# Peptides against a protein of PDB entry 5VZU: the designs that were tried, part 18

Target 1, 271 residues: chain A of PDB entry 5VZU
Amino acid sequence: GRTLEDIFHEHMQELILMKFIYTSQYDNCLTYRRIYLPPSRPDDLIKPGLFKGTYGSHGLEIVMLSFHGRRARGTKITGDPNIPAGQQTVEIDLRHRIQLPDLENQRNFNELSRIVLEVRERVRQEQQEGGHEAGEGRGRQGPRESQPSPAQPRAEAPSKGPDGTPGEDGGEPGDAVAAAEQPAQCGQGQPFVLPVGVSSRNEDYPRTCRMCFYGTGLIAGHGFTSPERTPGVFILFDEDRFGFVWLELKSFSLYSRVQATFRNADAPSPQ

## One batch from the design tools (peptide; made by RFdiffusion4, then SolubleMPNN)

Design b1_p9_8_s2 (from b1_p9_8, 5 letters changed)
Fold by OpenDDE base, seed 2:
Structure b1_p9_8_s2 (fold): chain B 271 residues (1-271), chain A 9 residues (1-9)
Amino acid sequence: as target 1 above (271 residues)
Amino acid sequence: MEDFRKSMS
C-alpha cells in the first residue's frame, strides 16, 4: 500500500509540476490586472487590505480582506493549484460570534466542533426563515384598480397676518457635564490555543484573540474541481493578524497584514 | 496530512 510519505511525496511533486506549468505558461501571455485596495469604513472590524497567508508547500498566498456590512470576505489575490485567484477563499458572518471556551477546553477539538456546528445550524435556520418571508410578501399585490380621482381645481385665498415678537428668553445653557462615556473596554483578549489535532504550519501564532466568528472556507481539488464551502472559525487576533480554522480539514491558516504602502492603490471613485 | 482539497498542502 502507499505510505503516507509516498502520498505526501507524490502530492508535493504534483504541486511543483503544476507551479512550473503555470509559471511557464505566463512567459508567453502575462496579463497584469491592477488590484485596488477596498475603501475603509468606520464600522469595519479592522482596516481592510492585503494579508499574507503562511502556506508552506504552496509558498506565499495573498488574500484581500474586505467588509460588506455584517459579512467579511477573504478574496484570493494569488491563486493556487486548487483555487484560482479572484475566488472568495473565506466568507465570515459577523452576526455569528463564536465564543471560545477556557484554554483547557479549547484543546478539545470535539468541543470546538460542537460550537461551530451549532452556529452552522442557526445560520441554516435563519436562511430558511428569511426565504419564506420573501416568498409570501409578493402574493398580495392584487391589481389595485387605478380609479381616476378627479382634477378639482380650487384656487384662492391670500391672507394676512402679523408680527409675533421675538421673546428673548436667554435660558443659561446648563453645563451638562457630558459624562465621558468610558471608552467601551476593548474586550480583553482571551487566551487562545489551537485544538489538539489541528495542524498549523506555523506554531508561532498569537496566544491571545480578540474575537471569533463563524465562517465558511472554499475547498476544491486540483484545477478547481468539485468546489465546496466548509465550516470554520475566523479568529481576529489584532489589527494586523487573523486566522481561519478549517473545521473539517483540521487545519489552521494564519494571515498577517502586508505592511507595504502601495502608492495609488485606492479604488477609483465610482464616477 | 496535507489536505489535497486546500490551497494549504
Scores: peptide ipSAE 0.066, ipTM 0.821, DockQ to the pose 0.329; fails the geometry check
Fold by OpenDDE base, seed 3:
Structure b1_p9_8_s2 (fold): chain B 271 residues (1-271), chain A 9 residues (1-9)
Amino acid sequence: as target 1 above (271 residues)
Amino acid sequence: MEDFRKSMS
């Protein structure tokens, strides 16, 4: 039988061959598309822009982080043999925070898995409920045959006058204590560690995080075969670093902001 | 096993 080592060697040879084919095909007609940086909004979790991830044999990959209301998206700027450029490698649901336990319980992969799968189920329920409200609203417009009722000329009823006295009905304003959404205190970062059995390519990841959110990552075979979304955790470390824990793959990806300044990279203002 | 179903080899 093929050993795991044989399968790994065959796959590494295939990846090296694919990388060689891609690098040798630069003589073919390349279509260049201009990439614009997403506009920054005040409500953005961090400044949108380019982030770099390191993916072993694939090397350095570039992802664009952007914000879309209560969703964030990581879009591949660089493609790989599995997922082409322009695909959404990660989608983050900013409505669904993940609360990490203490450091001892963070080492337990089953505890993280429980927390993520519970949030996944809530997201699924909310999607089903919102789908039912949109479905029931369309059913009751039976075709009211708009019989053209003839335009009877309703007469000009006269402009009666001004006088009505202001009744002082002093209805007490019930103090609806609007629970002030406490501005997310830029609080001391929570201690962070990867669960045991989650593979990281580098042990050099931040050991504190600001906040975590539920998200999904895109996975596919070579040539973008059988693409699917897998559950995970978006980890915000700081303004320039985030991670993604791929739950089913038991892997972690670290992304760091590209510090290069690009001239004329801003999106044209919507005219 | 690195899961080759994504950018991670």
Scores: peptide ipSAE 0.070, ipTM 0.824, DockQ to the pose 0.310; fails the geometry check
Fold by OpenDDE base, seed 4:
Structure b1_p9_8_s2 (fold): chain B 271 residues (1-271), chain A 9 residues (1-9)
Amino acid sequence: as target 1 above (271 residues)
Amino acid sequence: MEDFRKSMS
């Protein structure tokens, strides 16, 4: 019988062949596009920029991480046989934090699945409610006939009066102790482990995480066929590392910051 | 099984 190793070897050969076919079919016509680094904002979860990801058998890929209000986006800089360059490989909802259980319960895939699917349902409900409010507002512009009613000149009347008294009543300003929102302590990293049955290309991933968020990942067949978004978990490890758990695929991707400094890579200021 | 529908499998 074919071993798992034989299947992985055959699949690796297929991917090498596909890469060869792609490089040979483009008749050496290379299109170059300038990439600008996204500007950093104070409210960004981490510094935006280029990250290197490992995608199982496809090897090393480059993703741009950017922030868009309450959303983060991973955009493919390198394409692969399934997802072309410029596609949004991950979309993260920074409104929907995932609370990981204790380390024992983190090993349970069904527990992680439950937590993620509950958040997915809330996101769907919020989208349906927001869709109804946008629909009802358009209906009632009935044509108000502009009747031209005339110019009546109503008069100046002037009056009068004076008086003064200064009642002092010194109501004590109740000190509304504004509960100082304790600056969200950059909390000690939570212990982190992948659920049993989630595949990682490397077991060398960070064993502590800062925070997690709900997100969706893009999947497609070869040639970008039948593209769909699947639920997952964005895991922030530190300033230079994040992960994504692909829930339905039972897989984990680790992303590490590209440490190269790019000169003149800043976006032009909006004129 | 890595799902071949992702750039990982």
Scores: peptide ipSAE 0.070, ipTM 0.825, DockQ to the pose 0.406; fails the geometry check
Fold by OpenDDE base, seed 5:
Structure b1_p9_8_s2 (fold): chain B 271 residues (1-271), chain A 9 residues (1-9)
Amino acid sequence: as target 1 above (271 residues)
Amino acid sequence: MEDFRKSMS
C-alpha cells in the first residue's frame, strides 16, 4: 500500500506541477487588478487588512480580513490550486462567541467539537426562524384595488368630558432581574492550546488568546471542485495575529498581519 | 495528515 509519505510526496509534486501550469499558461495574459484596503471602523474587532497565512505545501498565502457588521471575512488575495483568489476562505460569526474550557479540557478534541457543533445548530435554527418571518410578511400584499371612493365630508361629533376617577391600585413592579450580561472581560487573555490530534505546521503559535468565535471555512478539490463550508473556530490572539481551527479537517492555520505600509491603498470614497 | 481538500495541504 502507499505510505503516508508517498501520498504526501505525490501531492507535493502535483501542487508544484499545478502551480507551474497556472503560471506558464497565463505568462502572456496577465490581468492586473488593484486591491484596496478595507476602511477601518471604530467597532471593528481589530484593524482590517492583509494577513499572511502559513500554508505548508502551498507556501505563503495572503488573506484580506474585513468586517461587515456582525460578520468578519477572510478573502483570498492569493489563489491556490483548490480555491481561487477572491473567494472567502473564512467567514466568522461575531454574534456567536466560543467559550474555550480550561487548559486541561482544551486538549480534548471531542469537547471542542461538542461546543462548536452546538453553536452550529443554534446558527442553523436562527436562520430557519428568520427565513419564516421574511416569508410570511410577503404573502399579505393582496391587491388593494384602488377604488377612488369619494370625498364625503362628515361632521364634528362632540367633546365628551373629563371624568377623573383616581383608582390607586399599586401593582408592585416585578423586578425584572436584568440578567447582567457579564461584561465581556476584554482584558486578560486566556491560556490556549490546540487539542490533541489537531495538526499545526508550526508549534510556534500564541499560547494565550483574547477571544474565540464560531466560523466556517471553505474547502474544495483541485480546480475548485465540490466547494463546501466546514465548521471551525476563529481564535483572536492579538491585534496582529489570528488563527482558524478547521474542525472536520483537524487542522490549525495561523495568520499574521502584513506589516508593510501601502501608499494610496485606501478604498476610493463612495461617489 | 493534512486534508488536501482545503487550500491548506
Scores: peptide ipSAE 0.071, ipTM 0.826, DockQ to the pose 0.311; fails the geometry check

Design b1_p9_8_s3 (from b1_p9_8, 6 letters changed)
Fold by OpenDDE base, seed 4:
Structure b1_p9_8_s3 (fold): chain B 271 residues (1-271), chain A 9 residues (1-9)
Amino acid sequence: as target 1 above (271 residues)
Amino acid sequence: MEDFRKSLS
């Protein structure tokens, strides 16, 4: 019988062959597009930029991480047989933090699945509520007939009076001690482990994380067939590393910052 | 199993 190793080897050969076919077929028709690095903002979770990621059997890919208010976006710079370049491979909702359990319960895939699916349901409810408010506001522009009612000239009346008294009452300003929002302590990294049964191409991933967020990842068949978004977890490890757990795929992708400095890669200022 | 479903529907 075919071993799991045989199946993985055959699939790896197929992906290599596909990459070879793609490179050979498009060798004569290369379209070059300039990529600009996103500007850094003070409120960005980490510095935006290029990250190298591993997509299991697909190998090494380049993703641009950018921030858009309360959302982060991973955009493919390199395409693969399934997801072409320029597609949004991950979308992160920075409103919906994932709280990881203790290290023992992090090993339980069903616990992570429960937490993520509860957040997914909240996100769906918020989208439905926001959709209803946008629908009701359009209905009531009935045509108000503009009747032209006339110009009455109403008069100047002038009056009068004076008086002064200066009552001093010195009400003590109650010191509303503005509870100084303690600057969110860059908290000591939480111990991190992948759930049992989540595949990682490399066991060499960071064993501590700063924070996690709900997100969705894009999946598709070969040639970008039947594209769909699946739930997952964005894991911030540090300034230069993040991960994504693909919940339904039971897979983990590690992303590391590209340390190369690009001259003249800044976006043109909006004129 | 690495779920190759970034590719496989």
Scores: peptide ipSAE 0.064, ipTM 0.817, DockQ to the pose 0.226; fails the geometry check
Fold by OpenDDE base, seed 1:
Structure b1_p9_8_s3 (fold): chain B 271 residues (1-271), chain A 9 residues (1-9)
Amino acid sequence: as target 1 above (271 residues)
Amino acid sequence: MEDFRKSLS
């Protein structure tokens, strides 16, 4: 049988060949589009900007991280044979934090899979409920015909009345001291390890994470065929590093901030 | 052959 190395080598050769074909077929007809850096907001989880990611066989890719209220997005700046530039490679739901278990249970892929799929189901339910409320409100504005009709008048007045009093009962409010969840000390990251059987290009990933969120990753065949979103985990390591676990692919991508400063990269002010 | 839809090797 072909080894995993043989399959990887054949696939790498195919990707190189595809890249060569694409670069040769365009006969130097290059179109250039300016890319602007997203503005930073105070409520952004980290500073938005360019990150370099490693996608195993695809090599080095550039992703723009941006924040959109309670969502974050990774947009491909570099395309690959499967996903063209400008596509949202990852979408992160900042409403759905994932709590990682202890290090022992983090090594269990089935435990991570369970946690992620439970969040996926909640997200699906919330989308169905919110879709029903938006659908019912539009139906009933039938055109009220303006019929004109007319008249009349009266009148009257009155008055009544009375009293009643009574009762006391003074039931003591039991102080259910809601144990204030101690604000998770913003400074101490949780120990982090990839599950067994999740592939990483490099074992040189941060072994401590700040927080995790539910997200979806875009996958597609060559030429952007049959694109779909698969469940995953966004892992924030620090201000300059995040990861994404592709659950169905059993793979991990590490993203590191591009430290280059760009002149005139800010979006023009909306006129 | 699983569609290597993103060959994250």
Scores: peptide ipSAE 0.063, ipTM 0.810, DockQ to the pose 0.554
Fold by OpenDDE base, seed 5:
Structure b1_p9_8_s3 (fold): chain B 271 residues (1-271), chain A 9 residues (1-9)
Amino acid sequence: as target 1 above (271 residues)
Amino acid sequence: MEDFRKSLS
């Protein structure tokens, strides 16, 4: 049978060949599009911008991180043989925080898998419920026939009076114990380790994280065949570093901010 | 184990 090393070697050769073909075919037909940095907002989790990441065998990639209300998006700036430039490589749901267990239980892949799949099911339920409310609201615009029925002026009927009976009934205000939203302790980072059996290209990842969120990653075959979204975990390490755990692939991608300053890279003001 | 048949090998 083929070894894992044989499969890896063949796949690396195919990726190099595909990269060569794409580069050579378009050598005379290059189109350039200006990329603008997304505007920063005060409520953004971190400053949006360009990040460099590693996708296993694909090597170095550039991703634009942007914020869209309660969602974050990683958009590919560099395409690869599987996923074209402009695709959303990751989509993060900032409503669904992932609580990592203690450092001992973080080593257990099955525990992380359980936590992520429970959040995935909640997200699916919320989408189904919100789809039903939007569906029922559209049905009752029955055609109001605009019959112009006329202006009849009718009369003044009178002022009946003020009877003021004072009934006392002192219904005790039931203490709605406002479930104190535990203030998101934006404070001390928690110890972080990858689960056993999650592949990382480098073991040089941050061993402390600030917070984690549920997200989905885009995967496809060569030529963008059979594209699908897989569940994962977005891990914020600091202002300049984040990771993504691809749950089904059992892989980890680390992204680091591109520190270069670009002149005139701001988006044009909306006219 | 990376899925070499997909965008992340």
Scores: peptide ipSAE 0.055, ipTM 0.817, DockQ to the pose 0.339; fails the geometry check
Fold by OpenDDE base, seed 3:
Structure b1_p9_8_s3 (fold): chain B 271 residues (1-271), chain A 9 residues (1-9)
Amino acid sequence: as target 1 above (271 residues)
Amino acid sequence: MEDFRKSLS
């Protein structure tokens, strides 16, 4: 039988061969598309822009982070043998915060899995409920045959006058204590550690995080075969660093902001 | 097993 080592060697040879084919194909007709940086909004969790991640034997990859209301998206700027450029490598649901336990319980992969799968089920329920409300609203417009009722000329009823006295009905305003959503205190970062058995390329990741959210990542075979979304955790470390824990893959990806300034990279203003 | 269904080698 093939050993795990044989499978790993065969796969590494295939990846090296694919990388060689891609690098050798640069002599072919390349289509260049201009990339614009997403506009920054006041409500954005962090400044949108380019982030660098390191993936396996593929090396350095570039992802564009953008914000879309209560969703964030990581879009591949660099493609790989599995996932082409322009695909959404990660989608983050900013409505669904993940609360990490203490450091001892963060080491337990089963505890993280429980928390993520519970949030996944809530997201699925909300999608089903919102799908039912959109479905029932369309069913009851039976075709009211708009019989053209003839335009009877309704007469000009006269302009009666001005007088009515102001009744002082002093209805007490019930203090609806709007629970002020406390502005998310830019609080002291929570201690952070990867669960045991989650693979990281290096141990050089931030040991404190600001906040976490539920998200999904895109996975696919070579040539973008059988693409699927897998559950995970978006970890915000700081303004320039985020991570993604791929739950089913038991892997962690670290992304760091590209510090290069680009001239004329701003999106054209919508005219 | 690194799941080769992603950019993870």
Scores: peptide ipSAE 0.073, ipTM 0.821, DockQ to the pose 0.389; fails the geometry check

Design b1_p9_8_s4 (from b1_p9_8, 6 letters changed)
Fold by OpenDDE base, seed 5:
Structure b1_p9_8_s4 (fold): chain B 271 residues (1-271), chain A 9 residues (1-9)
Amino acid sequence: as target 1 above (271 residues)
Amino acid sequence: KEDFRRSLS
């Protein structure tokens, strides 16, 4: 039978061949696009910018990390045979924090899968509810031409009297135990390990993480065929490193900041 | 051949 290593090797050869074919087709038709670094905001989870990532068999890719309110985005700067440059390879929902279990239970892929799929279902419910409120508000402004019906004199219906029986029913104030939002311990990193059966390109990943969030990753066939979003976990390690666990693919991608400073790489101020 | 981004499921 084919080993996982045989399948990986065959796929790597195909990706190299495809990369060669695509590169050779562009020899005479180069288009240039200037890349601007996103401006940093005080509320950004980390400084936005360029990161180098590993996509398993695809090798090294460059991704731009940017923040958009309560969402983060990884945009491909380098394309691959599946996902072209300019696509959002990852979309992170900063509203939906993932709490990793203890280190022993982190090795259980089914536990991580359960946690992620529960959050995925909450995100779907919130999208359905918010879609209904936005839909109902637009429909009812038909211009009711209220024809001015003539002012018939409203007869003075008499002032019925004051009977003020004070029903004393002392309904005990049910102690709404405000579920104390445990202050997000933002400061102390927790021990981190990949679940058993999640493939990493190497075992050299940070063994401590700051926080995790729900996200989706973009997958497609060769030539960007049948693109879809798969559930995953964004893992913040530090200011310069993050990971993404592709849940359905059972794979991990590590991203490290490009430390190079670029002159005049800032976006022009909107005039 | 299933694409790696599909075949590791």
Scores: peptide ipSAE 0.158, ipTM 0.853, DockQ to the pose 0.363
Fold by OpenDDE base, seed 1:
Structure b1_p9_8_s4 (fold): chain B 271 residues (1-271), chain A 9 residues (1-9)
Amino acid sequence: as target 1 above (271 residues)
Amino acid sequence: KEDFRRSLS
């Protein structure tokens, strides 16, 4: 039987060949589009910008990270045989934090899978509830038939009376000791390890993470066939590094900030 | 033919 290694090598060879074919074909007709860096906002989780991502067999890609309120997006700057440039390779829901377990339980893929799928189900429920409220508001413009004014009369005001009984009941104020949620010390990263059976291009990933969030990754066949979003975990390591765990693919992508400074790369001010 | 979905693995 083919080993997993044989299948991986065959797939890598195919991807390399496809990449070579695509690059060689495009040399005859290049369309250039200017890329602008997203503006930074004070509420951004980290500075937006270009990141160099590792995609296992796909190798090295460039992704633009941007923030859109309570969502983050990774947009492909480089395409591959499956996902063209300009597609949102990852979408992160900053409303849905993933709490990683201890290091021992982080090695358990089934535990991570459980946590992520529970969050996925909550996100699905919230989308269904919000969809119902938007649908009901449009229906009730029934025609206001203008039926006429009949003037029926002013019947009077009677004044009835007084009684004032003063019941005292002195309910004791139960001291709800608001457990002051100690402000999560913004500085102490959690120890981080990949689950057993999650592939990484290398073991050189940060072993401490700041925050994790629910997200979805875009997958497709060759030529962008049957594109779908799969559940995953966005892992913020630091200001310049994040990861994405592709849960269904059992794969990890590491993204590192491109440290190059670009002149005139800022988005034009919205006129 | 396994749909060579973008296996990142």
Scores: peptide ipSAE 0.167, ipTM 0.853, DockQ to the pose 0.520
Fold by OpenDDE base, seed 3:
Structure b1_p9_8_s4 (fold): chain B 271 residues (1-271), chain A 9 residues (1-9)
Amino acid sequence: as target 1 above (271 residues)
Amino acid sequence: KEDFRRSLS
């Protein structure tokens, strides 16, 4: 029977061959498209832009991080044998924060899996409820034939003016002290560790995170076959670093900001 | 078949 090692070697040989084929095609025909950096908004979680990340044996890839209201997106700038350039490699739901447990319980993959799957179920329920409200609103516009109701001349009923002076009853409005949700101090980050059995290409990931969100990652076979979204966790470390935990793949991708400045890379202002 | 849909970690 084929060993797991035989399957691994065959797959690595196929990936190397595919990389060689793609590299050899660069001499034949390249279509260049200009990439614009997304404009920064005040409400953006971090500055949008280019990040370098690793996808296991695929090596170093470039993604564009952008913000779209309550969603963030990682778009592939570099393609690989599985997922072409221009695909949304990660989609982050900024409505659904993930609260990581203490450092001891963060090592438990089953605990992280439970937390993520509970949030996935809430996201599914919200999508079903929002789908029903949009469906029921369309059904009741039966074609009300606009019968032209005749212009009946409603009469000028008169201006009666009387003075009545009603009294001062000074009911004190009780000060409902709206507990101002103190803006969560951008305080000391939470200690962070990967769960046991989650692989990282490097052990040199940040051991402290600012916040986490629910998200989905795109996976596909070679040639973008059978593409699907898998659940995961977006980990914000700092202004220049984020991670994504691929829950079903038991893998971690670290993304670091590309520090290169590009002239004329800003999106043209909408005229 | 492990769908090698993203690289073997």
Scores: peptide ipSAE 0.161, ipTM 0.850, DockQ to the pose 0.483
Fold by OpenDDE base, seed 2:
Structure b1_p9_8_s4 (fold): chain B 271 residues (1-271), chain A 9 residues (1-9)
Amino acid sequence: as target 1 above (271 residues)
Amino acid sequence: KEDFRRSLS
């Protein structure tokens, strides 16, 4: 029988071979396109931009993080043997925050799995309900025959009523010292640890996170075969780092901001 | 052949 080790070696050999094939194709004809950074918006969770991700055996990948209202997207800038460049590697639902348990319970993969799957079912329910409202709203525009509303007569303009003197009621504005509710300190970073059995390429991941959201990751076979969305957790660590837990794959990807300054990376103004 | 889906590991 194939051992897990045999399967791993075969998979690594296939990945290396595919990596060799696609890199060797670049020697024949390279099409270069300029990539523009998305504009930052005030409501963006963090500054959008390029992030370098570590994908286990696939190596280093570049992802563009962008924000689209209540959704965030990670778009592949680099392709891999499974998923080509330009694909949305992760989609984050900023409506569905994930609350991580305490540090002890974070080690339990089944607890994280439960929490994520409960959120997944809520997302599915909301999609079904929103689909019904869009269906029922189209049925009731029967053609209202435009009955010609009769010409209502010109009611005459009634006369100038007189100069009511403004009373100077100088009510002293009582200094209601609005106790400035200190903006609830946007939560102190929660202690973070990966569940037992979640693979991380690097043990050097942030041990504190700001917030987590439900998301889906794109997975596919070699050559982008049978692409599907799998549930996961987007983990915001800081302004320059986020992670994604691939729940079904039991894997963690760490993404770090590309610190390169790009002088001419702003999108051209829409003409 | 097991479709070696994204083995991120």
Scores: peptide ipSAE 0.147, ipTM 0.844, DockQ to the pose 0.504

